Peptides against a protein of PDB entry 4M9S. Designs and how they scored, part 98

Target 1, 135 residues: chain A of PDB entry 4M9S
Amino acid sequence: SRGLVGVECITPYSYKSLAMALQRCVEVLSDEDRSALAFAVVMPPGVDIPVKLWSCVIPVDICSNEEEQLDDEVADRLKRLSKRGALLSGKRMPVLTFKIDHIIHMFLKHVVDAQTIANGISILEQRLLEIGNNN

## One batch from the design tools (peptide; made by RFdiffusion4, then SolubleMPNN)

Design b1_p24_5_s3 (from b1_p24_5, 10 letters changed)
Fold by OpenDDE base, seed 3:
Structure b1_p24_5_s3 (fold): chain B 135 residues (1-135), chain A 24 residues (1-24)
Amino acid sequence: as target 1 above (135 residues)
Amino acid sequence: KELEEIVKKANEGLKENLKKLRER
């Protein structure tokens, strides 16, 4: 199985306009999409990341054990996030990738709890190892 | 191949980001 258990991120910032705007964007997300956004913190900012790698850390709670369905669900969540102002940017060609902006990533580093980040790192490294062993 | 470069850059970026996150 791929992915992580879903968690929510909460911002402590209420005084900066940018942080407030981002907080509003986060608040209107579904729980699942907000969890996906939280784990985006483990991705490098400004880099196009294939969906396969996103699926290593994006939590998927409701789907079959089929890998293809997991990737599709992850892609759908990331697409929804990309429709919210500047949270993610998607690219379809040559392959489907998503990229997190530096500003958004910096925001997430401050609002996502340390345990979630640690868990995301651990699971990502484990999944990368598994992918490497299967190739 | 372009795909190979995308994957390579992604992997390199991931490793660097993980290092930074651990050092914060």
Scores: peptide ipSAE 0.627, ipTM 0.939, DockQ to the pose 0.032
Fold by OpenDDE base, seed 1:
Structure b1_p24_5_s3 (fold): chain B 135 residues (1-135), chain A 24 residues (1-24)
Amino acid sequence: as target 1 above (135 residues)
Amino acid sequence: KELEEIVKKANEGLKENLKKLRER
């Protein structure tokens, strides 16, 4: 199975101004979308990342093992995040990509659990190696 | 060519970000 087991993102910190607004946005997300956002911290800020690479770290709880369905489910989650508080920026052409902003990424570094970050890094590295070897 | 550039940039960014996250 691709991805991580769903982990709930805990946001214990109250920030002033923009960070406070972001915290409120995170709190109203579904558990699945919040988990997806937590793992977005392993993505480089300001870079358009193809959905295939996102699927390496975004946990998918309920879908078939077919690659197309996995990518579609991941894309749907990322689309929802892009519509809520501008947490992500989507681009459809030439290929579907999503980008995390520097401000959002900095916020996530402070609020995402260290174990979640470590797990995300480990899984991403493993999946990247597998993709590289199968090419 | 455009797709290749997107993938290349993504891979480079990922590598750099992972390095930064490990050093923290």
Scores: peptide ipSAE 0.631, ipTM 0.939, DockQ to the pose 0.031; fails the geometry check
Fold by OpenDDE base, seed 5:
Structure b1_p24_5_s3 (fold): chain B 135 residues (1-135), chain A 24 residues (1-24)
Amino acid sequence: as target 1 above (135 residues)
Amino acid sequence: KELEEIVKKANEGLKENLKKLRER
């Protein structure tokens, strides 16, 4: 297994109607997909992020640490999220990327647990450092 | 290359977002 244990998203968002709609979308997700969505808060809104970078923070429970398998599993989760309303948007060309919307990101900043955010930041920084050192 | 630009923008965005998240 790899990654972080996600925390449940709890919404005290000021925009009640929007929050309710988003909450409904979140509630129908699997536990794994909901956890992935929580960690999406560490990604910059409105920026196309390659799957490889998503894989740095998206928690995955697989036996193999092979990059291809990790990226495939992460991509599958992100694809599922992209099919749930406007949670994420994906692009295939020139490489597979996913982008979080500003509104969704703002929502997540308020509903994701502070410790989860802190952990996500720490893990992301560590992974980015490792990638940089290996190149 | 377009790919290089995507990666560069992603990295820059990540760094900026991390800074903002810490400052909230």
Scores: peptide ipSAE 0.628, ipTM 0.940, DockQ to the pose 0.031
Fold by OpenDDE base, seed 4:
Structure b1_p24_5_s3 (fold): chain B 135 residues (1-135), chain A 24 residues (1-24)
Amino acid sequence: as target 1 above (135 residues)
Amino acid sequence: KELEEIVKKANEGLKENLKKLRER
């Protein structure tokens, strides 16, 4: 398995039109897709991020240890999220990337618990260091 | 290549975002 253990994305957000709409979108997601969305908070808003970097924080419990298969599973989750309108934006050219917008990122900062964010940061930094040392 | 630029921007963005998240 790769990534972090899945967590539930819940909101203490006050009922505003935007927050309510986003909450409804989150509620209809599968547990695994909702977890993936939660960890998107560690990604910079407005930046196209390659799938390889997403795979550093997206939790994947059921797949082979082959890197290609892991990236495919992550990509599938991100693709499903991108079909939910404003949640993510995907690009295939020149390489497969996904981007979180500023509004969604701000929402996630409020609805994802602080410990999950801290853990996501720690794991991301560790994995980036490992990648850097192996290249 | 455009790929190199994408990766560079991603890495820069990640570093900046991590800094911001720690300081919130």
Scores: peptide ipSAE 0.627, ipTM 0.940, DockQ to the pose 0.031

Design b1_p24_5_s4 (from b1_p24_5, 16 letters changed)
Fold by OpenDDE base, seed 3:
Structure b1_p24_5_s4 (fold): chain B 135 residues (1-135), chain A 24 residues (1-24)
Amino acid sequence: as target 1 above (135 residues)
Amino acid sequence: SELEKITEQANAGLRAKLAELRAR
């Protein structure tokens, strides 16, 4: 039996047009939410990531000694981002996770400054080591 | 647990992503 004939899908949407739309969405974000979105550039696209791991890179201005409170604040920011277009996709069950779409990630790779990327990498690496040591 | 499975998958993705970013 000859295999299924592959169907080629052609999209009329250009990256430029999508980037412009995304830029508008980003511009209306608060500074806090925009910062959170920027750090999503260090996350692998298409992967459901638990809030705890997101909290490793998303900065929180409010100082708290309660880890759960920090995760809640991060979750709130991610939830807001998930409500704005296709910036993030949230999943409540079985575990609260968020993922960044490949297209959004591609956009971020081109607009997020090098310093933010470098900071995100460094912070994430450090926090992952700390979490590993605490377990 | 389900959380552990999801976390491990995420960690694998993160490690791969970090390696990619370091290679750039």
Scores: peptide ipSAE 0.451, ipTM 0.896, DockQ to the pose 0.035
Fold by OpenDDE base, seed 2:
Structure b1_p24_5_s4 (fold): chain B 135 residues (1-135), chain A 24 residues (1-24)
Amino acid sequence: as target 1 above (135 residues)
Amino acid sequence: SELEKITEQANAGLRAKLAELRAR
């Protein structure tokens, strides 16, 4: 299991118009979905990212270490985010991917706390190394 | 495969992003 679930990752931030609207969207998310969104800050905006790679950074507390369960849980969270103010853009074909756009990413850079960003970077780096070594 | 192609593109983006973040 990954023990980052339930951690508050978003710092309140608002200004008129878009940022305020996005902040409201974030506030109504569950803790788990909000955490997932927070870690999207370490993803490159505008890039279709496979669920497997999202699962490298999104904290999930699962009973099993099975990859399929992890990916399914991550996918569900990402799907919910994609339905909430288009925080993410999902693509089902040819492969299930999710993308954060530049505007949302820019917002996250301002509202995600520094520790979360640092953790996300570290986790992603580690996981990418592991994936690379296994291939 | 298509997945591999997309994954490679994603990986390239991720590495670039990580480099950017580390440089901040």
Scores: peptide ipSAE 0.452, ipTM 0.897, DockQ to the pose 0.032
Fold by OpenDDE base, seed 1:
Structure b1_p24_5_s4 (fold): chain B 135 residues (1-135), chain A 24 residues (1-24)
Amino acid sequence: as target 1 above (135 residues)
Amino acid sequence: SELEKITEQANAGLRAKLAELRAR
């Protein structure tokens, strides 16, 4: 499967003066949305990423293992993030994509723990290989 | 297709990002 099932990210977000406004947005997120945001740190900033690729790193617990449902669940989380202080930028046309801003990404690099980053890298590498082999 | 084009661009960015993160 492409997604991460049953994984929760416990990220130790800290207050920094330059990122205090962003920290306020993070504090009110649900655990699921906060986890999704944390793993966005492994995405290249300023790049429109299709939902399919986001689903490679976003932890999801869904009842169905269908790929379509996985993408829908991931999309819903990303949509919420895009509405919550514009933590992400969503684009519906021509294809549904989400982009992390450089400022947000810089914030995440400072507040997301090293283990979460390492896990995200490992998972993304594995999933990309699987996608490549299945094409 | 447009999706393929966007996906290829994203993949290139992802590969670059992974290389960057590995080097950190």
Scores: peptide ipSAE 0.444, ipTM 0.894, DockQ to the pose 0.032
Fold by OpenDDE base, seed 5:
Structure b1_p24_5_s4 (fold): chain B 135 residues (1-135), chain A 24 residues (1-24)
Amino acid sequence: as target 1 above (135 residues)
Amino acid sequence: SELEKITEQANAGLRAKLAELRAR
């Protein structure tokens, strides 16, 4: 399985309490986790999304031969994000899913590069189509 | 904005697809 190239985001809201808190959270992330967070912007907020579908847009620097290994890596990244404030909300049962909150999503819409968002959407649409055709 | 429109359409599509996948 192949991943997307990594990206980073910059916040313009330096004096807002929420933005400051989020900045602190983002600053301590690894490059990989920060990139994953950036692409979370293309996901619908408030929706519990299975890891398999997250893997459609989460950039992975290390390629694996099996999709399961990719999903595991993506899950690890999402788990780390979920442990840092309100970045993501994870649900383990009955199915492992992750959800982006509306507030975080709104923040990301302002700080993630527009081209990155557009690319993420395009890739997601393509992957969803492929998944649909293979099922 | 155009970006907002595209994002909304994509999100709607993803939600619909998720529903289909979960129903299978």
Scores: peptide ipSAE 0.297, ipTM 0.799, DockQ to the pose 0.025

Design b1_p24_6_s1 (from b1_p24_6, 9 letters changed)
Fold by OpenDDE base, seed 4:
Structure b1_p24_6_s1 (fold): chain B 135 residues (1-135), chain A 24 residues (1-24)
Amino acid sequence: as target 1 above (135 residues)
Amino acid sequence: EKEELKRIVEQALKGLRENLEKLK
């Protein structure tokens, strides 16, 4: 199965100006959307990442094990995040992708728990290995 | 469309692997 199971919250972080504004945006998110945003920290900033790869690290709690449904749920979360300004940028063409900005990525590195980051990296490495073996 | 997705995934994978090394 792809993805993580679990709900996580972004750690409160006090910083000036941009960070404070971003923190306010994070606070109004649902738990599941906030968790998705947290795990975006493992993605390279400024790169258009297809939903298939996002689904490797985005936690999904309420969904079947069908891959198609998992990808749809992940896409919906990322779409909601992309509608909140600078959090994510989405593209539909040529395929559906999402990108995290450098500034947002820097913010997440400060406010996301170190263990969450480590777990995300570990899971992503495993998924990438599996993908590599199947190609 | 499938072929296009394949190409994009391959490019993204390269970026992901490089970034993972930086995050460790």
Scores: peptide ipSAE 0.412, ipTM 0.889, DockQ to the pose 0.033
Fold by OpenDDE base, seed 2:
Structure b1_p24_6_s1 (fold): chain B 135 residues (1-135), chain A 24 residues (1-24)
Amino acid sequence: as target 1 above (135 residues)
Amino acid sequence: EKEELKRIVEQALKGLRENLEKLK
């Protein structure tokens, strides 16, 4: 299992701001979806990224290492996030991709714990190396 | 396309890491 559940995002912004509206959305997420959102901070904003690459960083709480199962679970989480306002934007064509908006990305950089960001970077870099070596 | 995306992600991570280090 590569699960990292219970990631919390804390912001000093007040309810009078866009940040607070986003914070409220984050607070009502499940632990798994909130974790997925947190790790979205390591993705480049404004880029349509295939689920395969998302799966390199999104922690999945599954007992199997099957890539298809992992991708499906990641996709489901990202789909739920895309339905939560402007958190993510999904595209089905030509392939299933998700994109984090610059504004959301900036928000996440402020509210996601630095250690979480560091971990996400390390995980993604490791997985990218593995993908590269398997090509 | 995958390789290009990989490169973009790697560059983004590099920048993010650098920024993170500056914040510490």
Scores: peptide ipSAE 0.276, ipTM 0.801, DockQ to the pose 0.041
Fold by OpenDDE base, seed 1:
Structure b1_p24_6_s1 (fold): chain B 135 residues (1-135), chain A 24 residues (1-24)
Amino acid sequence: as target 1 above (135 residues)
Amino acid sequence: EKEELKRIVEQALKGLRENLEKLK
């Protein structure tokens, strides 16, 4: 399973104090991490999602095609996001998972480009179908 | 457990798709 590649995040929304704070956090991210955050919008908020599922939508452009390398790269990006403004919450046990908070998710719905969201949804649905068929 | 997570994600995707349709 491969994530999207080369999709940029658009985050222009910053009208309230919380939104402004989040926007500042987003603006200081690298392009890669910001892109990863954008595609986090397709995940259900408040749910601990394993890295394997995140890797279905997180864009990786410099990584090997091997699944293990992909998951590791995705995990690294998500870990960085978890250390930045509580954008994500990581959990190591029993398995490595990441969760997007409801507030952050709501923020992303307002600031992420609709086409980016649509693409993310399309790719995720396709990858989930493949995972289901291969099991 | 993976199946449960997939179901949750699928439901979320459904909601997102519905929202996207409203934006079109």
Scores: peptide ipSAE 0.292, ipTM 0.845, DockQ to the pose 0.041
Fold by OpenDDE base, seed 5:
Structure b1_p24_6_s1 (fold): chain B 135 residues (1-135), chain A 24 residues (1-24)
Amino acid sequence: as target 1 above (135 residues)
Amino acid sequence: EKEELKRIVEQALKGLRENLEKLK
């Protein structure tokens, strides 16, 4: 297991129609999928991100640390998110990628707490450093 | 496929690093 558990998303804009719709989508997610969505805030909006890079920040509570298993689990979570309220958009060709749009990203920046964002950044920076050293 | 993945990863990494600076 790796990553962070217990991430919550709270919005002060509950009376805005868009925020309300997004909040409803978030509320029906499992705890694991909601956590994955929260950490999507550290990804640049509008960019197709390979699953390998998503796996750097998406928390996994049960799965093995084997890369293949991690990527599969992360991909499954991201696929579920892409099917719910268009929270993410997936692309299969040329490789499996997911991207967060600007509107969803903006929403997350306001509803994800600062500590979660900071933790996600720290984790991502560390993982990117490791990837850079191994190549 | 590996070469395409490499290019996509490189572009994504660039975007990630730039975005991280904006989030700080």
Scores: peptide ipSAE 0.408, ipTM 0.889, DockQ to the pose 0.032

Design b1_p24_6_s2 (from b1_p24_6, 9 letters changed)
Fold by OpenDDE base, seed 3:
Structure b1_p24_6_s2 (fold): chain B 135 residues (1-135), chain A 24 residues (1-24)
Amino acid sequence: as target 1 above (135 residues)
Amino acid sequence: SEEEERRIVERALEGLRENLAKLK
């Protein structure tokens, strides 16, 4: 379900080549894709994460309340991010998953605002409890 | 497969929980 309101991340200019390249990538993203990327900061780097788990923290305001539509919208955003450099790594088989690498994750830790991180942690903790209760 | 999907989900959940502990 929904419950997280996305906040814009801070993208200061850096003289480091990697940071500069990533900054440029972030700047050309749509607001919704940028928000999705920001919340990736609460995900563990190097782990293939199914879309349904990404949907726990990616805010979606436009699609219907149907879970399938939610996952589709989240998947579309993540797919777009995966096509932009090395922001995310998508894997279609055996199950559609997305992974953030350590380098990108470290970048996000420096540029994502504290409130977004706090919100992401809070909502993820809540969703994980719900998943556990349904087992 | 169903079994492979289950394993992927379980691994992801474990990773999420461990990471949350580090973020706190």
Scores: peptide ipSAE 0.629, ipTM 0.938, DockQ to the pose 0.030
Fold by OpenDDE base, seed 5:
Structure b1_p24_6_s2 (fold): chain B 135 residues (1-135), chain A 24 residues (1-24)
Amino acid sequence: as target 1 above (135 residues)
Amino acid sequence: SEEEERRIVERALEGLRENLAKLK
């Protein structure tokens, strides 16, 4: 099942129309890219986040446990999302980062199912604990 | 540079933790 569920929201007309447009963009995504976008809901809006931290929450099935391969796969997904208009904003310098804006984040908060949000929070929390303990 | 990346990571980590606290 997809991590995004269509939900009718009560918002200003401009937001509603934007949400409809965004939903159309989401519908044409691959399942894996749509899943990545869904988990972006647990990221702080307006913050440039390095790929390695995105990799903490985005579910990826890779052939090996090498961090480089994981980061590359995640980066590819995020790059595809960034090419879908306003879904994500990428920066290559000084380091590769991706950012979700407030409007997209607000949209996701309404359309991503509660279980996906809960899972994303749990996963991210666990990964951050691991990072904190290893540094 | 590695130093710049470290600073960006640290800033992002702070944002992540604060956001998690807000979501919880």
Scores: peptide ipSAE 0.630, ipTM 0.938, DockQ to the pose 0.030
Fold by OpenDDE base, seed 2:
Structure b1_p24_6_s2 (fold): chain B 135 residues (1-135), chain A 24 residues (1-24)
Amino acid sequence: as target 1 above (135 residues)
Amino acid sequence: SEEEERRIVERALEGLRENLAKLK
């Protein structure tokens, strides 16, 4: 299993208008969805990222190590986030991808703690290295 | 298609690597 402790967006984003609305949205998320959103900060904004690559960094605790189950769980979380308005943009065709917009990404850079960002970078780098070595 | 998926993955990987370099 791939078990990681959930994280929270703990840095308050005190800007008014859209920023405050986003902060309220984050606060009402489940722990799992909030963790997924937090780690989206390490993704390049404006790029359609396949679920399989999201699964490299999104923390998931599942009993099976099957990649399909991992991807499905990650996809479910990202789908829920995409239904929360501007948080993520999903595309089902030609393949399932999710994209974070620049505005949301900028927001996350302020509300996600530095340690979480660093951890996400480290995890993603490691996974990408593994993918590269297997190709 | 598989080829289309491959192209999307490759584009995403490129973006990820470039972004990681910027984050450091």
Scores: peptide ipSAE 0.631, ipTM 0.938, DockQ to the pose 0.030
Fold by OpenDDE base, seed 1:
Structure b1_p24_6_s2 (fold): chain B 135 residues (1-135), chain A 24 residues (1-24)
Amino acid sequence: as target 1 above (135 residues)
Amino acid sequence: SEEEERRIVERALEGLRENLAKLK
């Protein structure tokens, strides 16, 4: 399974001091990292998500179709997001996972384009169905 | 270790499905 291709960027928005600070962080991200952050809006806040499940919705355009390399690229993007600030929280042990905070998730619901959200939901539903059928 | 990984995946999958229901 692969992520989406042709992702819409986050729409700038600010209403409070916290939102303004987060928006500044978003604006300095690369296009790839910003796209990854946008699709994080479809993830449940406060849940540690393994990289392989993140790869269901994170778009990766330039890489091998091998699952190992796909997961590595996704992991790199998520790592950068976690280092940028409070955008994501990563755990390396026992399994590499990333979690979106409730505050960040609420911010994303406000600023991520509606079509991006819809696409993310659609692809995630499809991938989860495939995972269920393979087991 | 494998058992722990499986449990983490299962919890994540449950969270994903519940969240999808909320988003609709």
Scores: peptide ipSAE 0.626, ipTM 0.937, DockQ to the pose 0.031; fails the geometry check

Design b1_p24_6_s3 (from b1_p24_6, 12 letters changed)
Fold by OpenDDE base, seed 1:
Structure b1_p24_6_s3 (fold): chain B 135 residues (1-135), chain A 24 residues (1-24)
Amino acid sequence: as target 1 above (135 residues)
Amino acid sequence: SAEEEQRIVQRALEGLRENLAKLK
């Protein structure tokens, strides 16, 4: 299966102006949405990523092993993030994708725990190998 | 279309791999 078991992440770092506004947005997120945002740090900024690839790194706790349900849950989390301070940019057509911009990504690199980043990299590498082997 | 979706997926995969290399 894809993704991680749920992980909670705290963002204790403070910035000025725009970064402070972003920090405020992060503080009011649910634990699961905040965790999803944290793992977005391993995504390349400025790239439209399909939901199924987001699901390779976004942690999910209460969902069946069915890929369809997993993708739906991930999509819901990403949709909520896209509506909160424009943390992500979503596109519905031609397929559902989400993108993190450089400003948000830079913010995350400063506030996300090093261990969370390492875990995200590890799981993403593993999932990409699996995708490659299935081709 | 399925072809367009696959193109988007392929582009995303390339971006992911490049970014992973950068993070190392």
Scores: peptide ipSAE 0.635, ipTM 0.938, DockQ to the pose 0.031
Fold by OpenDDE base, seed 5:
Structure b1_p24_6_s3 (fold): chain B 135 residues (1-135), chain A 24 residues (1-24)
Amino acid sequence: as target 1 above (135 residues)
Amino acid sequence: SAEEEQRIVQRALEGLRENLAKLK
């Protein structure tokens, strides 16, 4: 099985322009997309990551457990996030990947609760172990 | 291509592992 249990991201109010702009973007997200964004904090900034690896840490509430269906759902969420300014950067060629920028990653590290980060790390570590054992 | 995808996957995996070590 892939994914995590959804957790809500908390964004404190700030007078800084960047923080305010990002907070507005976060506020208009659906709960599912906001949860996906929260768990993006455990991804390495500046790295193009394929959807199947994103699916290791992106919570999916209602869908089939089939890998293809999970990847499609995760991809849709990431695509929506990529349309919200600089939250994510998507590439379709040569393969579909998404990347979190350093500035957004730094923002998330300050607004995502510590427990969510810890949970994301734990699950990602477990998933990578499983992938490693299968190779 | 499959080779290109695998290269990107491998790079991503390396990045993920390195980042995990950094976060802990």
Scores: peptide ipSAE 0.635, ipTM 0.939, DockQ to the pose 0.031
Fold by OpenDDE base, seed 3:
Structure b1_p24_6_s3 (fold): chain B 135 residues (1-135), chain A 24 residues (1-24)
Amino acid sequence: as target 1 above (135 residues)
Amino acid sequence: SAEEEQRIVQRALEGLRENLAKLK
């Protein structure tokens, strides 16, 4: 099987059908999960990303400032997304990671608003600088 | 293992930086 990497829609019908299916999946998400999915648009497709790096862009309102609680909440959201039409692909071993496929990423690029994309980029750039400075 | 995790993190960071460069 060829898989999803490097695959493009070869027919208008295939693209339309996939878009409709994905839209249905998005519509049944909670506001929090849908927001998390939206920010996945700034992630590189096809890359296994650890939860701690996902937490750099996914907004979470937690009672405490504990990093462990942040990662747990983010992981829960990403896990739910992975169960909804495989919006994300999760791996538990060797470490917990989540990946967005190219086709789903293409879908997000068309449906996520420009302001959200811009905000996600800004937040991610800032967090990566902080990580770099702490090393 | 800690080494495996670190390799995955580094690969992810590289991907993130490359993708950001494309977005700009």
Scores: peptide ipSAE 0.637, ipTM 0.938, DockQ to the pose 0.031
Fold by OpenDDE base, seed 4:
Structure b1_p24_6_s3 (fold): chain B 135 residues (1-135), chain A 24 residues (1-24)
Amino acid sequence: as target 1 above (135 residues)
Amino acid sequence: SAEEEQRIVQRALEGLRENLAKLK
């Protein structure tokens, strides 16, 4: 099993022009896509992350338990986020990955609630331990 | 290829673990 229980997050952060623009982008997202973006805060900025690893922190609770279907659902959400400008950067080759930029990551650290961040860190750490133990 | 995917995964895992250590 992968992912977190579904959570919602909105951003009240509006300071500089970039922050205001990002806030507008976040506000027009669906609840599911906004939640996925929130949990991107636990990812290292500037690193290309495969979808299978994104699925460790993206909350998907309304779909099949099959790994392939879970990855597809996560990929769809990340693809939508990547179409919103600088939110995420998708790469198809050599494998499908998504990356969060430093600027977006800093924004998320300010607007994502502390409990969501803590939960994301905890679950990601647990999943990585499980992956390591099974190799 | 599968081998290339594994290389990307391994690199990502290293980044994730380093970032987690930094966040704690």
Scores: peptide ipSAE 0.634, ipTM 0.938, DockQ to the pose 0.031

